# Designs tried in a protein design run: peptides against a protein of PDB entry 3V4L. Part 66

Target 1, 386 residues: chain A of PDB entry 3V4L
Amino acid sequence: GQPLAKDKVALLIGNMSYWEHPKLKAPLVDVYELTNLLRQLDFKVVSLLDLTEYEMCNAVDEFLLLLDKGVYGLLYYAGHGYENFGNSFMVPVDAPNPYRSENCLCVQNILKLMQEKETGLNVFLLDMCRKRNDYDDTIPILDALKVTANIVFGYATCQGAEAFEIQHSGLANGIFMKFLKDRLLEDKKITVLLDEVAEDMGKCHLTKGRQALEIRSSLSEKRALTDPVQGAPCSAEALVRNLQWAKAHELPESMCLKFQCGVHIQLGFAAEFSNVMIIYTSIVHKPPEIIMCDAYVTDFPLDLDIDPKHANKGTPEETGSYLVSKDLPKHCLYTRLSSLQKLKEHLIFTVCLSYQYSGLEDTVEEKQEVNVGKPLIAKLDMHRGL

## One batch from the design tools (peptide; aimed at target 1 D127 A163 I166)

Design b2_p23_3_s3 (made by RFdiffusion4, then SolubleMPNN; from b2_p23_3, 12 letters changed)
Fold by OpenDDE base, seed 1:
Parts: sequence; C-alpha cells; structure tokens
Structure b2_p23_3_s3 (fold): chain B 386 residues (1-386), chain A 23 residues (1-23)
Amino acid sequence: as target 1 above (386 residues)
Amino acid sequence: MTAIDLSDPENAKLAALDEEAEA
C-alpha cells in the first residue's frame, strides 16, 4: 500500500543577521517559500529566523517533542555552516569569529535524537557551506547511529564546497531552493526528487563546478513528502503535537480600540514566520473636527530589541517585511516584530494616537496599553532554563 | 551560504546565460 505518515512536522531555520559573520539574504525567501510548500504538503511547519545558539537548541528540542513513532520529520537549515570529518555544523547568529563546534549545532546529534523518536522518515535539507573549518580541530565522538533505513540528507552542496546565494538588489532564493521549490510538490520518492533537483541545479551556469547537490540516504522504502497523513489524531501524543503546533501559530485577535476623542483604530496582526509578526494599525473612524490622526505602536518589551526607526512605517516593506505585504491590508502603519522567541512575558505595548483638531496647532496624544498575551512561537516556553 | 558577487563580469555573464535558459 502507499506509505502513510502518522504526522508530518518540519522545523525551518534561516540565519541571516549574523553578528560576527557576513549577512545573508536568501534564507528569508527560502524559509518563507519552503514553509508555504510544506504547508501544501500537510506539514506542521515551525519557521524561525535569526536564532542564537540557545534559541536554536530550544527550537530543536521543541521540534523533537513534536516527533513520534511514524512521524515524518524534516529539518531545513539555511545559513552559515561547515563540515568537519563528516559532521555538519549549523552556525547560530551569535557565533563568534572564528566559530567552533562548541558554538554550533551538530546535525548528526539531532539525527541521533530523531532516531530515538522512531520516526517514519528523517529528512535533512542543509543549505549551508560544507567547507572544513580549520579553526575547529574537535572530532565529535558520536555514538553509532541506529540502523533505521529512513534517513535522507539533501545537502545544497558537495563536501568541501560552498552553497551559494545571489545577492541582487532584490530578494532571491539561494541556488538550492531555486531548484528545490520547482519539484518539492512532486509525488516521488524523496531521493528521486532530490536527484532530479541535482540534475536541474547541474545545468546552472553560475554555480557549475562550484556547487553540486549531494544526497546521502539510507531510505529503503518508497517514501515521499506527498505521503498522506494518517487520519484523525488517535493518540494523546498526536493531540499534544497538534495543540503545541496550533499554539505556536496562534495570532492575537484583531482589536478595535476606541479613544476618548472619538477616533476608532483597528489593530491587526499577521504572521510572517513563527517568530516574526507584523502589527498593523488603521484609522477606521475619525470625527470631522480631527483633521489629522496617526496611530503608533510603542513601548514594546525590551527583550524584542525593536528599533523605533523601523516601526510604524507606511508600508510593510519599509519594516523589512517583503513577503507578506500582499496579504496585509493597505493604508496602515506597520511594525515588524522579528524576535518573538525572545519574549519571556506577555506582549504588552502602547498604542499612541496622535491627532490634531481643526483650528488648533497643538498635537494631542491619547494612549492605550494593549496586552495580546504570548503570540506565535512565544507560547512555546523555549525558556526552560531560567 | 556564500554570496555570489554579480558585480563580477564573469558571474554577470553566467547569470545572464541562466536567465536566457529559463526564458
């Protein structure tokens, strides 16, 4: 019969905004597009941008809690990385220069933990460089992997090579995702799909002889990303997984704020990623005696590290939100919260209405505090360690 | 990942060949 997944879970990590390393661009687009494709494949997707070492460890731990017997697990990583002695290391955004294995996440350690979950399929898609790090002489002593015959690695590049992105003036995919996205929805064995992606990428003149897709697989069964999820959650673990995923994707409800001056503001929320939310404000009612009014959001929790210069923009793009702008209402002020994984408390912020009456030069302000609880990934108490 | 510099004339030429092949 056709193989069935008990469930399908994906963790996507895109690291771009490195502190001590060159900034990347492609991971933004790659994680977003891959999220949308995997959702069409009935994956429960957690998508995270710009994680520290601690945040990456927590994201992996939360992902491992979603894994169980017969579940399909997919880990995608786009960022900096290296490979020493056949061990792949994902580089967090806070990694020092030079980075070492002690500052990085070892993919083979994650694989070991995934094998303990008795998963139906383990897919790793690693969009990172595989060059040796000569500053790291550590040989990880890994325990012998179990023979599970359900592992697939898709490396964006071959051993000792780089994975590339194209830095144009616009947003573009990395080379790997450019070709992967065109085939990802195909009802093929995952290793066959990746082999076709390798052939397509092999035609790219720009990366020819510099990047080549490598497939490492023990997959003995015909399993595909298109394999249907087994019906209604029949286990307590499946219910917990569904609830945990739902919590990580729950947006605050849209609010109508009423000010004393008679102005009404609509406050809305949109998810760009599991850790990235756009807040938008719009004036839905204005008394005729008020000639001008704007609704600003301010006084965010310090843990979110929000630069006020990038808040309250007339377009989503001016906040750095290029991907979801089509789905957002027009004629708002937009603010992008890009670090929801740092939020330890409830998201409390101020809505400030600035307005002017006809015939008065003085600007008047009214403020309302808003508590939206823990949005998106902030509902997952990734802070187990404080 | 590593960024490809398309200000390099050789990279720009290769990228143009890929665009022509996709069109």
Scores: peptide ipSAE 0.525, ipTM 0.945, DockQ to the pose 0.934
OpenDDE base, seeds 2, 3, 4, 5: peptide ipSAE 0.511, 0.520, 0.523, 0.515; ipTM 0.942, 0.944, 0.945, 0.943

Design b2_p23_3_s4 (made by RFdiffusion4, then SolubleMPNN; from b2_p23_3, 8 letters changed)
Fold by OpenDDE base, seed 2:
Structure b2_p23_3_s4 (fold): chain B 386 residues (1-386), chain A 23 residues (1-23)
Amino acid sequence: as target 1 above (386 residues)
Amino acid sequence: MTPIDLSDPENAELYAKDEEAEK
């Protein structure tokens, strides 16, 4: 019979806004497109942008809590990285220059922990460079891996080579994701699918002889990303996993705010990623005696590091939100919260209405405080221990 | 990942060949 997954869980990390390293662009698009494809494949997807070392460790720990016997686990990483002695290191956004293994996450350590969960399939998609880091002389003594015959690595490049992105004026995928996305929905054994992606990428003139997909697999069974999830959650553990994932993806409900002047504002929320939310405000009712009115969001928690200069924009694109802009209501003011993993408390902020009456020169302000609880990934308390 | 600079004439020529092959 066709193999069944007990469940399917993916963690996608895209690091681009490095502090001490060259900024990337492709991880934004790559994580977004891969999220949408894996959701069509019935994966529970956690998608995270721009994580520190500590935040990456916590994201991996929360991902490992979603893994259990017969669950399919997929880890995707797009960012800076290196490979020393066959160990792959993912570089956090706060990594120093030069970085070392002590500042980075070892993928083989994550694999060890995934093997302890008795997973049905372990897929690693590593869209990072595999060059040696000559500033890191550390030889990780990794414990011997178990023989689970269920591991697949798709490396965007071969050992000692680079993985590339195309930086142009628009949004573009990395080279690996450009070819992976076109085949990801195919009902094929994951190693066969990746081999076809390798052949497609091998035709790319731009990266020919500079980047080549490497597949490392112990997968003895015909398992695909298309493998159906087992029906109704038969175990208490599957129910808990579903509830944990659902909590990490729960948006605040849209609300209608009523001001004393008779103006009504719709406040809405949209998820771009598990740690990135767009807030939007729109005027839904205005009394005829009010000639002008605008609704601003202000007074965000300090942990979110919200620059007021980037808040309350007339377009989603002016906030840096290019991917979800088509799904957002038009004629709003938009604010992008890009660091929800830092939120220690409830998301409390102020909605400020500025308005003018016909025949009065002075602007009037009314304010309402809004508490939306912990949105999206902030429910997982990924800051536990800071 | 490493950015490819398309302002480099060699990269621009290779990229144009890839865009022609996708049409």
Scores: peptide ipSAE 0.573, ipTM 0.954, DockQ to the pose 0.917
OpenDDE base, seeds 1, 3, 4, 5: peptide ipSAE 0.571, 0.566, 0.568, 0.560; ipTM 0.953, 0.952, 0.953, 0.951

Design b2_p23_4 (made by RFdiffusion4; failed a check: the pose's geometry)
Pose (drawn by RFdiffusion4):
Structure b2_p23_4 (pose): chain A 386 residues (1-386), chain P 23 residues (1-23)
Amino acid sequence: as target 1 above (386 residues)
Amino acid sequence: AVNLSPPEEFHDEDGNPFFLVPR
C-alpha cells in the first residue's frame, strides 16, 4: 500500500571552475537550491563544489558508505558531461583538454555500486551536456546491471544534445533546475513527477528544440522522494549511519579570542556547502589604551590554496559566497574557505591583530594561532589509508 | 574534447544582456 524508505541519502556535485574548459556559473546556485529542497524531503544531503577526478571518486565512496538495504539513493550532477557508446560521463575540474573516459566518472559504474548495497531507489539527476567526445577512444566494456526495477534517470537533455544555463549577471540559473525546483516537493511517483517537469520544460522559450528532459526508468513501485523514513532508527546499523552523516556536517564552535593587549576577537563560522565554510572576525572588546586596530586572517594550510581576494572582505558576497549579509551576522570581516576536501591536515591559521596605542605612531602586530580541527567534510578523512 | 555550441546572447525586458550557455 504505502512504499517506505529505510533512509533518504543524496550526493550533489556542482563543478564550475574547470582548469582546461569553460568555466560555469549556475552549478553553485543549483546545488544550493537542490540541497534545501532535498532536506525538506528529509534527505541526508552531501553538497560539494569543484571536485577533481580523485576528489569526485571519494565523494562517491562516502555516499556509498551511507547507503544500505532499503535506502533511497540520489545523485545530482551539474557540470560538464559527455555521452559515448551508451555511457554518461561527468567531467571533473582537473580534466585535461582533450579528455577521455579515464579522466572522467562513469555514472553506470556508480549505479552498479549502489545496487551492490541493496538500495530501494536509485535516482540520477544529470544536469549536464550529452554529446560525443570524439577524442574518447576507450569503450569501458562494463558488466551487465542486475535487474532491480528501482533505477530512475532524470537527464537534463537528450543524447547528443546540450543542457543549458542562463548566465544573467547576478545570480545565474540552470534550465533543468528552473523547472525542477517548482515541482520537486510534490507527492507524485518519481517517474510521474519527472514527466510533469518535462512538460513545463517544453514551455521554455530559451531552450525549445535545443534541450529537452529525458526520463529513463525501470521503477515498478509507486516510490517517491516524499516517501517516509522507517520511524524509530533503533537498529545498531541505523545508528552507525546517522553518526557517519553527522561526522561530515560539524562546524567549529564560535570562539572568543583574548589577546595579550587586552583585545577580544569573536570568531564565527558559517556552512555554505559540505565543501564550503565561511569564517568571520568581529572586534568585540578593546582596552582604552588602544583605539586603532584591524583583525585579519592569514597562514591557511597551503592544501586549501586560499586566494587573498576571497579573504578579509567587508561582506560575504565579496568572498564569492552564495550566503548573503542577512544570513550572516553583520559588521565582521568575512572569509570564504571553499575546497575543504583538499585538507589532509588539521585546520590551523593565524588571526593577526594590527593595532596602535594612544599617542604613538608605531604599528603593533599580535599574531595568535587557531586550530579548528577538521570542519565539515574534512572530518570524513577522504585521504585516509594507504 | 567535446565540441559545444557557442554561448548565445539575449536581452531581458530592461534591456540587460545575458548568455545562454551549454554545460

Design b2_p23_4_s1 (made by RFdiffusion4, then SolubleMPNN; from b2_p23_4, 9 letters changed; failed a check: the pose's geometry)
Amino acid sequence: AVELSAPEEYYDENGNKFQIVPM

Design b2_p23_4_s2 (made by RFdiffusion4, then SolubleMPNN; from b2_p23_4, 9 letters changed; failed a check: the pose's geometry)
Amino acid sequence: AVELSPPEKYYDENGNEFYIVPM

Design b2_p23_4_s3 (made by RFdiffusion4, then SolubleMPNN; from b2_p23_4, 12 letters changed; failed a check: the pose's geometry)
Amino acid sequence: MVQLSAPVKRKDEKGNEFEIVPL

Design b2_p23_4_s4 (made by RFdiffusion4, then SolubleMPNN; from b2_p23_4, 11 letters changed; failed a check: the pose's geometry)
Amino acid sequence: MVKLSEPIEYYDENGNKFYIVPM

Design b2_p23_5 (made by RFdiffusion4)
Pose (drawn by RFdiffusion4):
Structure b2_p23_5 (pose): chain A 386 residues (1-386), chain P 23 residues (1-23)
Amino acid sequence: as target 1 above (386 residues)
Amino acid sequence: RTVETLDSHTKLVSRYSAPFDPS
């Protein structure tokens, strides 16, 4: 009568800043939006931006670790894609020009690994182009899929076609997400809902005849993204899964820093994506003997490759964050730490204080080191092992 | 790779990578 989910897990990857290929803009916004919608449907969501091939492979491994028998698994990719010989490929940021299947992730490979885990539902939302990579000589000769009647595909475009994004100077949105976001929360069967999305997508003027949604499904059960999760977890296997999930969305505690000069620096942290964290520095207290002072953040782990233009900015928008000044506490210095999947080490940076005493010209520098451990996805140790 | 300029601030852009062999 009523189909049930042991758990609902989602992996969302949004690639924008390609090294050898045109950079995209809407992936960040679409990924942010799909996480919020999927969380309202009670999904364990992993949101990641600008992953290399190696990094992409690890995200799939962490996602597979969160899937067991009866778990609804969902994969959303927004970025560059190509389709050769019946296989869909997601292109990582580190991809060379020209690129081949070896440089890319085959969705079919990911699907087989999910079937090996006995998942109740396999939903794939591929928000990418589907043309031939004429430079790809290799044909993967993949093994046949087990007939499981739970595979669902939401291709943003058809084979040989292109998926589009509207790059309006402001926010920038994807076409698949413009029509998906208004309908995702419906209690319809996943295949029915995706078809209703395909109708509204045809009413699109910007993309008519260039992009159409393609649905491929084997699903023989009235399963939906709104189906409920098996109430009390109470199983030992179910507990290990909730810990593994909580292990990735840990944020450092908002600490207060005391300086030898009697100055207090409040240090705040904000989550944007599992890959993205925002630090802010507020000067909470200073003694009367000091009037002039500015707190600035430096000495980040080189693995993260933090550009100076994204750090120590008056507002969060100036760092490139999707989060706005109404979401983040007012008046601090905001700094954006994207690329946490690059952190093998522990997070150590210096909160540097440049200040001046009453009646003196000289400028005094007080540097204090801060170790915040492995925030968010860095805690998963994706680089672990030999 | 399809890029359509709608006005001075807005473009419709495909997510096609447009691979080519550099000289």

Design b2_p23_5_s1 (made by RFdiffusion4, then SolubleMPNN; from b2_p23_5, 13 letters changed)
Fold by OpenDDE base, seed 5:
Structure b2_p23_5_s1 (fold): chain B 386 residues (1-386), chain A 23 residues (1-23)
Amino acid sequence: as target 1 above (386 residues)
Amino acid sequence: MTVIELDETTKLVSTDPDLYVPE
């Protein structure tokens, strides 16, 4: 019969805004495109941008809690990385220069923990460089991996080689994701799908002789990303997993704020990633006596590090949101919250209405505090270790 | 960071961390 997944869970990490290393561009688009494709494949997807070491550890721990017997687990990483002695290391955005294994996440350690869950499939898609780090002489004592026949590694490049992004006219895409996305929805064994992606990369004049996909697999069964999820969650663990995932994807409800002057503001929320939310405000009713009226959001929690210069923009693109702008309502003011994983408390902020009456020169301000609880990834309390 | 110019508008940029060697 067609193989069934008990569930399908994916963690996608895109690191681009490094503190001590060159900034990347491709992870933004690549994580977004892969998220949308994996959602079409009925994956429960957590998508995270620009994680610190601590935040990456917590994201992996939360991902491992979603794994169980017969679950398909997919980890995608796009960012800086290295490979020492066949161990792959993902580099967090706060990693020092130079970094060591103690500053990074070892993929083979994550694999060990996934094998303990008796997963039906483990897929690692590593869109990073595989050069040796000569500043790290540590040989990680990896505990012996269990002999399992359900592991697939897709390395964006060969051992000891670089991975590249294509930058064209201000846009950027990873070479690996450029070819992977065209085949990802195909009903094929995952190793066959990746072999076809490798052939496409090998035929392309841009990538031929520069970057080649490496596939490592123990997969003895015909498993595909298209494999259907087994029906209604029968276990308490499956219910908990579904609730945990639902919490991480719950947006705040849209609000209609009423001010004393009779102005009504619609406050709305959109997810770009699991840790990135756009707030938008629009004036839905204005008394005729009010000639000018603007609604600003302000007084965000300090943990989010929101620069007021980047808030309340006339377009989503001015906030750095190029991906979801088509799905947003027009004629709003937009604010992008890009670090929701840092939120310890409820998201409380102020909506400030600035307006002018006909025949009065002075601007009037009214303020309302808004509490939207813990949006998206902030519901997972990734800070529980402190 | 390795940068390979392909044309005036297109380049390949390495995702190499470009580790700082202290002089």
Scores: peptide ipSAE 0.381, ipTM 0.848, DockQ to the pose 0.756
OpenDDE base, seeds 1, 2, 3, 4: peptide ipSAE 0.385, 0.351, 0.373, 0.336; ipTM 0.852, 0.837, 0.846, 0.830; seeds 1, 3 fail the geometry check

Design b2_p23_5_s2 (made by RFdiffusion4, then SolubleMPNN; from b2_p23_5, 12 letters changed)
Fold by OpenDDE base, seed 3:
Formats: structure tokens, C-alpha cells, sequence
Structure b2_p23_5_s2 (fold): chain B 386 residues (1-386), chain A 23 residues (1-23)
């Protein structure tokens, strides 16, 4: 019969805004494009940008809570990384220079934990360098992995080689994602799909002799990312998994704010990633005696590290939101919250209405505090271990 | 960081964080 997944869960991590290392650009677009494709494949996707070591550990722990017997697990990582002795290390944004294994997440340790969950399929897509780190002489003594015959690694490059991003006109894509996205929706065994991606990369003049996909697999069954999810969640564990995923993806409801001057503001929310949200404000009603008015958002929690100079932009693109701008309403003021994982409390902020009456030179301000609870990933309380 | 300029507007950028590790 056709293989069935009990469920399908993906964690996508894109690190670009490194503190002590060169900044990347591709992980932004690559995580977004892969998120949209995996959602079309009925994956429950958690997508996270710019995680610290601690935040990456918690994201992996929350991902492992979504895994169970016969569930398909997919981990994607785009960022800096290295490979020592056949172990792959993902580099967090707060990693020191030089970084070591103690500052990084070992993919083979995550695989061990996934095998303990009795998963139906384990897929790792690693868009990072595989050069040796000569500053890390640690030989990880990994326990022998179980023989589960359900593991697939897609490495963006060969052992000891670099992975590259293509930067063009201010945007960037990883070379791996450029080819993976064209095939990811195909109803093929995942190892056959990745082999076709490897052939497409091998035909490209940009990658030839610089980067080649490596596939490592023990997959004995014909498993595909297109495999249907087994019907209605019949177990208590499946219900808990669905609730946990839904909790991490719940946006605040859109609000209509009414000011004393008679101005009405629409406050709206959009998810770019599980930890990145756009707030937008629009004037939906203005009394005729008010000649000009603007609705600014301000007084955000300090944990979000929001620079007011980057808030309240006339376009989504001016906030750095190039990906979701087409799905946003026009003629708003836009603010991008890029670090929702850092939010310990409720998202409380002020909507400030600045307005002018006809025949008065003085600007008037009215303020309204808004509490939207914990949006998106902030509901998982990724900081509870501190 | 290995940077390979392809044309005026397009470059390849390595995701290697340690550009100064001597081979």
C-alpha cells in the first residue's frame, strides 16, 4: 500500500544576523520559500530566523515534542556551519569567534533524539558549509545510532567543501534551495527527488566544481514528502501535537481602535515567520474636521529590541519585509517584530494617534494601550529554562 | 569569506564563517 505518515512536522532555522561572524542573506528567502512548499505538502512547519544557542536548543526540544511513532520529521538549517569527523554543527547567531562544538548544535545528537521518538522518516536538509573547524579538536563520542532505516541527509555541499549563496540585486538565495524548490513537490521517494536536485545542481555552470549536493541515506522504504497524513487524530498524543503546533502559529486578531476625536484605526497582524510578525495600522474612519492624522505604534517590550527608527514605515519593504508585502493591505504604517522568541511577557504596546484639526496649527495626540497576548512562537515560552 | 563576483550585480558568497583558517 502507499506509505502513510502519522503526521508531518518540520523545523526550519535560518541564521543570518551573526554577532561575531559574517552576515548572510539567503536564509531569509530560503526558509520562507521552503516553509510555503512544506505547508503545501501538509507539514506542520515552525520557521525561525536568527536564533541564539539557547533559542536553537529550545526550538529543537519543542520540535521533538511534536514527534512521535510514525511521524515524519524534517529539519532544515541555513546558516554558518561546519563538519568535524562526520558530525555536522549548526552555528547559532551568538556563537563566539572562534566557535567550538560547545557553542553549536550537533545534528547527529538531534537525529539520536528523533530515533527515540520512533519516527516514520527523518529528513535533514543542511544548507551550510562542511569544512573542518580547525579551532575545534573535540571528537564527539556519539553513541551508536539505532538502525532505523528511515534517515535521509541532503547536504548542500560535499564533505570539506563550502556552500554558497547567490546574491543578486540585494536579494539572495542559497544554491541548494534554488534547485530544491523546483522539485520539492514531486511525488517521488525523497532520495530520488534529492538525486534529481543533485543532477540539476551538477548541470549549473555556477556550481560546477564548487558545490555539489551529497545524499546520505539509510531509507529502505519508498517514503516521499508527498505521503498523505493518516486520517483524523485518534490518539491523545496526536491531539496534543496539533494543539502545540496551532499555539505556535496563532496570530492576534485584528482590532478596530476608536479614539475620542472620532478617528477609527484598524490594527492588523501578519506572520512572516513563526518568530517574525508585521504589525500594520490604517485609518478606516476620519472625521472631516481632522485634516491630517497618523497612527504610530510605540512603547514595545524592551525584550524585542525594537529601534523606533525602523518602526512605522510607509511600506513593508522599508521594514525589511520583502516576502509578505504582496499579502499585506496597502496604505498602512508597518512595523516588523523580528525576535518574538525573546518575548517573556504579553505583547503590550501603545497606538499613538497624531492628528491636526482644520484651522488649528497644533498637533494633538491620543494614546491607547493594546495587549495582544503572546503572538506566534512567543506562546511556547522558549525562555522558560533560564 | 570567499566572494566570487560573477557580473556587476551578481556574486557568490561563501557561508564559511572562518575565512582565515589556512588550508
Amino acid sequence: as target 1 above (386 residues)
Amino acid sequence: MTVIQLDEDTKLVSTDPNPYVPL
Scores: peptide ipSAE 0.388, ipTM 0.825, DockQ to the pose 0.505
OpenDDE base, seeds 1, 2, 4, 5: peptide ipSAE 0.362, 0.364, 0.346, 0.385; ipTM 0.816, 0.811, 0.805, 0.820

Design b2_p23_5_s3 (made by RFdiffusion4, then SolubleMPNN; from b2_p23_5, 14 letters changed)
Fold by OpenDDE base, seed 5:
Formats: C-alpha cells, sequence, structure tokens
Structure b2_p23_5_s3 (fold): chain B 386 residues (1-386), chain A 23 residues (1-23)
C-alpha cells in the first residue's frame, strides 16, 4: 500500500543577521518558499529566522517533542556552517569569531535524538558550507547511532566545498532551494527527488562545477514527502502534538479600538514566520470634525528591541516585509516584530492616536494599551529554564 | 567570502564566513 506518515513535522531555521560573521540574504526567501511548499504537503512547519545558540537549542528541543513513532521529521537549515570529521555544525547568529563546536549545533546529535523517537522518516536539508573549521580541533564524541533505514541527508554542497547564494538586483536565493522548490511537490521517493535536484544543479550553467548536491541515505523504503498523514489524531500524544503546534501558529485576533474622540482603529496581525509578525493599523471611522488622524504603535516590551525608526511604516516593504506584503491590507501603518522568540511576557504595547480638530491648531493624542498575549512562537515559552 | 561575478547585476556569493574578512 502507499506508505502513511503518523504525522509530518518540519523545523526550518534561516540564520542571516550574524553578529561576528558576514550577513547572508537568501535564507529569508528560502525559508519562506520552503515553508509554503511544506504546508501544501501537510507538514506542521515551524519557521524561524536569526536564532542565537540558546534559541536554536530550544527550537530543536521543541521540534523533538513533536516527533514520535512513524512521524516524518524534516530539519532545514540555511546559514553559516562547517563540517569536521563528517559532523555537520549549524552556526547560530551570536557565534563568536572564530566559532567552535561548543558554540554550534551538531546535526548528528539531533539525528541521534530523532532516532530515539522511532520516526518514520528523518530528512536533513543542510544549505550551508561544508568546509573544515581549522579553529575547531574538537573531535565530537558522538554516541553510536541506531542502525535505521529511514535517514536522508541533502547537503547543498559537496564535502569540503562552499554553498552559494545567487545575488541579483538586491535579491538573493540559495542555489539549493532554487532547484529543490521546483521538485519538492513531486510524488517520488525522497532520495529519487533529491537525485533529480542534483541533476538539475549539474545541468545549470550557473552551478555546474561550482556547487553540487550530495545525498546520503539509509532509506530502504519508498517514503515520499507527499505520503499522506494517517487519519485523525487518535492518541493522547498526537493530540498534545497538534495542540503544541497550533499554539505556536495562533495569531492574535484583529481588534477594533474605539477612542473617546469617536475615531475607530482596526488593529491587525499577520505572520511572516513563526517568530516574525507584522502589526498593522488603519483608520476605519473618523468623525467629520477631525481633519487628520494617525494611529501609531509604541511602548513594545524591551526584550523585542524595537527601534521606533523602523516602526509605523507606510508600506510593508519599508519594514523589511517583502514576502507577505501582497497578503496584507493596503493603506495601513506597518510594524515588523522580528524576534518573537525573545518575548518572555505578554505582548503589551500602546496604540497612540494623534489627531487634529477642524479650526484648532493643536494636535491631540489619545492612548490605549493593548495586550495580545503571547503571539506565535512566544506561546512555546522557549526561555523557560530547567 | 568568495564572490564570483557572473554579469553586471548577478553575483554568486559564498555562505562561508571566511574568518579572515574583517567586518
Amino acid sequence: as target 1 above (386 residues)
Amino acid sequence: MTRIKLDEDTELVSTDPDPYVPL
């Protein structure tokens, strides 16, 4: 019969905004495009940008809690990375220069933990460099992996080689994602799909002899990303997993704020990623006595590090939101919250209405505090220490 | 960081952090 997944779960990490290393561009688009494709494949997708070491560890731990017997697990990483002694290391945005294994996440350690869950399929898609880090002489003592026939690695490049972005007219795409996205929805065994992606990369004049996909697999079964999810969640663990995923993807409800002057504001929320939310405000009713009015969002929690110069923009693009701008309402003020994983408390902020009456020179202000709880990834409370 | 100019407007940029490039 057709193979069935008990569930399908993906963690996508895109690191770009490094502190001590060159900034990347492609992970933004690549994580977004892959998220949308995996959602069409009925994956539960957590998509995260610009994680610290601690935030990456917590994201992996939360991902591992979603894994169970017969679940399909997919980990995608786009960012800086290295390979020492056949161990792949993902580099967090706060990694020092030079970084070492103690500052990075070992993919083979994550694989070990995934094998303990008796998963139906483990897919690692690693869009990073595989050069040796000569500043890290540490040989990781990896515990013995279980002998399982359900592992697939897609490395964006060969061992000891570089991975590249294609930068054109200020935009960037990863070479690996450029070819992967064209085939990802095909009903094929995942290794056959990746072999076809490798052939496409090998035929392209841009990538031929510069970057080549490497596939490592123990997969003896015909497993595909298109494999259907087995029925309604019938176990307590499957219900808990579905509730945990739903919490990480629940947006705040849109609000209609009413001010004393009679102005009504619509406050809305959109997810760009699991840790990136856009807030937008619009004037939906204005008394005729009020000639001008604007609605600003202010007083965000300090943990979010929101620069007021980047808040309340006339377009989503002015906030850095190039991907979701088509799905947003027009004629709003837009604010992008890019670090929701840092939120320890409820998202409380102020909506400030600035307005002018006909025949008065003075601007009047009214303020309302808004509490939207913990939006998106902030519901997982990733910062709860043991 | 390795940069390969393909044309006037297109570059391949390595995702290698290149530990010798000062920020």
Scores: peptide ipSAE 0.368, ipTM 0.821, DockQ to the pose 0.602
OpenDDE base, seeds 1, 2, 3, 4: peptide ipSAE 0.346, 0.346, 0.366, 0.336; ipTM 0.797, 0.811, 0.820, 0.804

Design b2_p23_5_s4 (made by RFdiffusion4, then SolubleMPNN; from b2_p23_5, 12 letters changed)
Fold by OpenDDE base, seed 1:
Structure b2_p23_5_s4 (fold): chain B 386 residues (1-386), chain A 23 residues (1-23)
Amino acid sequence: as target 1 above (386 residues)
Amino acid sequence: MTVIKLDENTKLVSTDPDPYIPE
């Protein structure tokens, strides 16, 4: 029969906004596109941008909590990286220059932990460079991996080679994701699918002789990303996993705020990623005696490091939100919260209504505090070390 | 950081952080 997954869970990490390293662009689009495709494949997807070392460790730990016997685990990473002695290192955004293994996450260590969960399939898609880091002389003593025969690595490039972004007219995509996305939904053994992606990359004149996909696999079974999830959660663990994932993806409900002046504000929320949320405000009712009014969001938790100069923009694009802008209502003020993983408390902020009456020169302000709880990834409390 | 200009509007950009040790 067709193999069944007990469940399917994916962690996607895209690091772009490095502190001490060149900024990337492709991970934004690549993580977003891959998230949408994996959701169509019934994966529970956590998508995270711009993680520190500590935040990456916590994201991996939370991902590992979702893994169990027969679960399909997929880790995707797009960002800076290196490979020393066959060990792949993902570089966090706070990594020093030069970075070392102690500042980075070893993929093979994550694989070891995934093997301990008795997963049905372990897929790693690594969209990073594989050059040696000559500043890291550390030879990681990795424990021997178990023979689980369920491992697949898709490397965006060959060992010792660079991975590239294609930048066109201000947009960027990883070369790997450009070809992967066209085949990802195919009902094929994952290694066969990746081999076809490798052929497509090899036919492209842009990538030929510059970047080639490497597949490393011990997968003995015909496992596909299209494999159906085993039906109704029969186990307590499956129910818990479903609840945990649902919590991590629950948006705050849209709110209608009523001010004393009779102005009504719609407050809405949209997820761009598991750690990136757009807040938008719109005036849905204005008394005729009020000639002008604006609804600003202010007083965010300090942990979010929201610059007021980047808040309350007239377009989603002015916030840096290019991907979900089509799905957002028009004629709002938009604020992008890009670091929800840093939120330790409830998301409490102020909606400030600034308005002017006909015949009065003075601007009047009314304020309402809004508590939306912990949105999206902030519900997982990634700051709680177990 | 390797940058390969393909045309006026298209470039390949390496994701290799050139370890620019500032001299």
Scores: peptide ipSAE 0.348, ipTM 0.818, DockQ to the pose 0.749
OpenDDE base, seeds 2, 3, 4, 5: peptide ipSAE 0.317, 0.346, 0.302, 0.344; ipTM 0.785, 0.819, 0.794, 0.797

Design b2_p23_6 (made by RFdiffusion4)
Pose (drawn by RFdiffusion4):
Structure b2_p23_6 (pose): chain A 386 residues (1-386), chain P 23 residues (1-23)
Amino acid sequence: as target 1 above (386 residues)
Amino acid sequence: SADVPTRGVITDEEVEEVEKELE
């Protein structure tokens, strides 16, 4: 009568800043939006931006670790894609020009690994182009799929076609997400809902005859993204899964820093994506003997490759964050730490204090080191092992 | 550079052309 989910887990990857290929803009916004919608459907969501080939492989491994028998597994990719010889490929940011299947992730490979885990539902939302990579000589000769009647595909475009994004100077949106976001929360069967999305997508003027939604499904059960999760977890296997999930969305505690000069610096942290964290510095207290002072953040782990133009900015928008000043506490210095999947080490940076005493010209510098451990996805140790 | 498949982009100029064609 009623189909049930042991758990609902999602992996969303949005690639924008390609090294050898045109940079995209809508992936950040679309990924942010799909996480919020999928969380309302009670999904364990992993949101990641600008992953290399190696980094993309690890995200799949962490996602597969969160899938067991009866778990609904969902994969959303927004970035560059190509389709050769019946296989769909997601292109990582580190991809060379020209690129081949070896440089890319085959979705079919990911599907087989999910079937090996006995998942109740396999949903794939591929928001990418589907043309031939004429430079790809290799044909993977992949093994046949087990007939499981739970595979669902939401291709943003058809084979040999392109998926489009509207790059309006402001926010920038993807076409598939414009029509998906207004319908995703419906209690319809996943295949029916995706078809209703395909109808509204045909009413699109910007993309008519260039992009159409393609649905491929084997699903023989009235399963939906709104189906309920098996109430009390109470199983030991179910508990290990909730810990593994909480291990990736841990944020440092908002600490207060005391300086030898009697100045207090409040240090705040905000989550944007599992890959993205925002630090803010507020000067909470200063003694009367000091009037002039500015707190600034430096000495980040070189693995993160933090550009100076994205750090110590008056507002969060100036760092490139999707989060806005109404979401983040007012008046601090905001700094954006994207690329946490690059952190093998522990997070150590210096909160540097430049200040001046009453009646003196000289400028005094007081540097204090801060170790915040492994925030968010850095805690998963994706680089672990030999 | 190699001509490889990439994602489509709709520019502001293209949105203005489409609006003109609908008018």

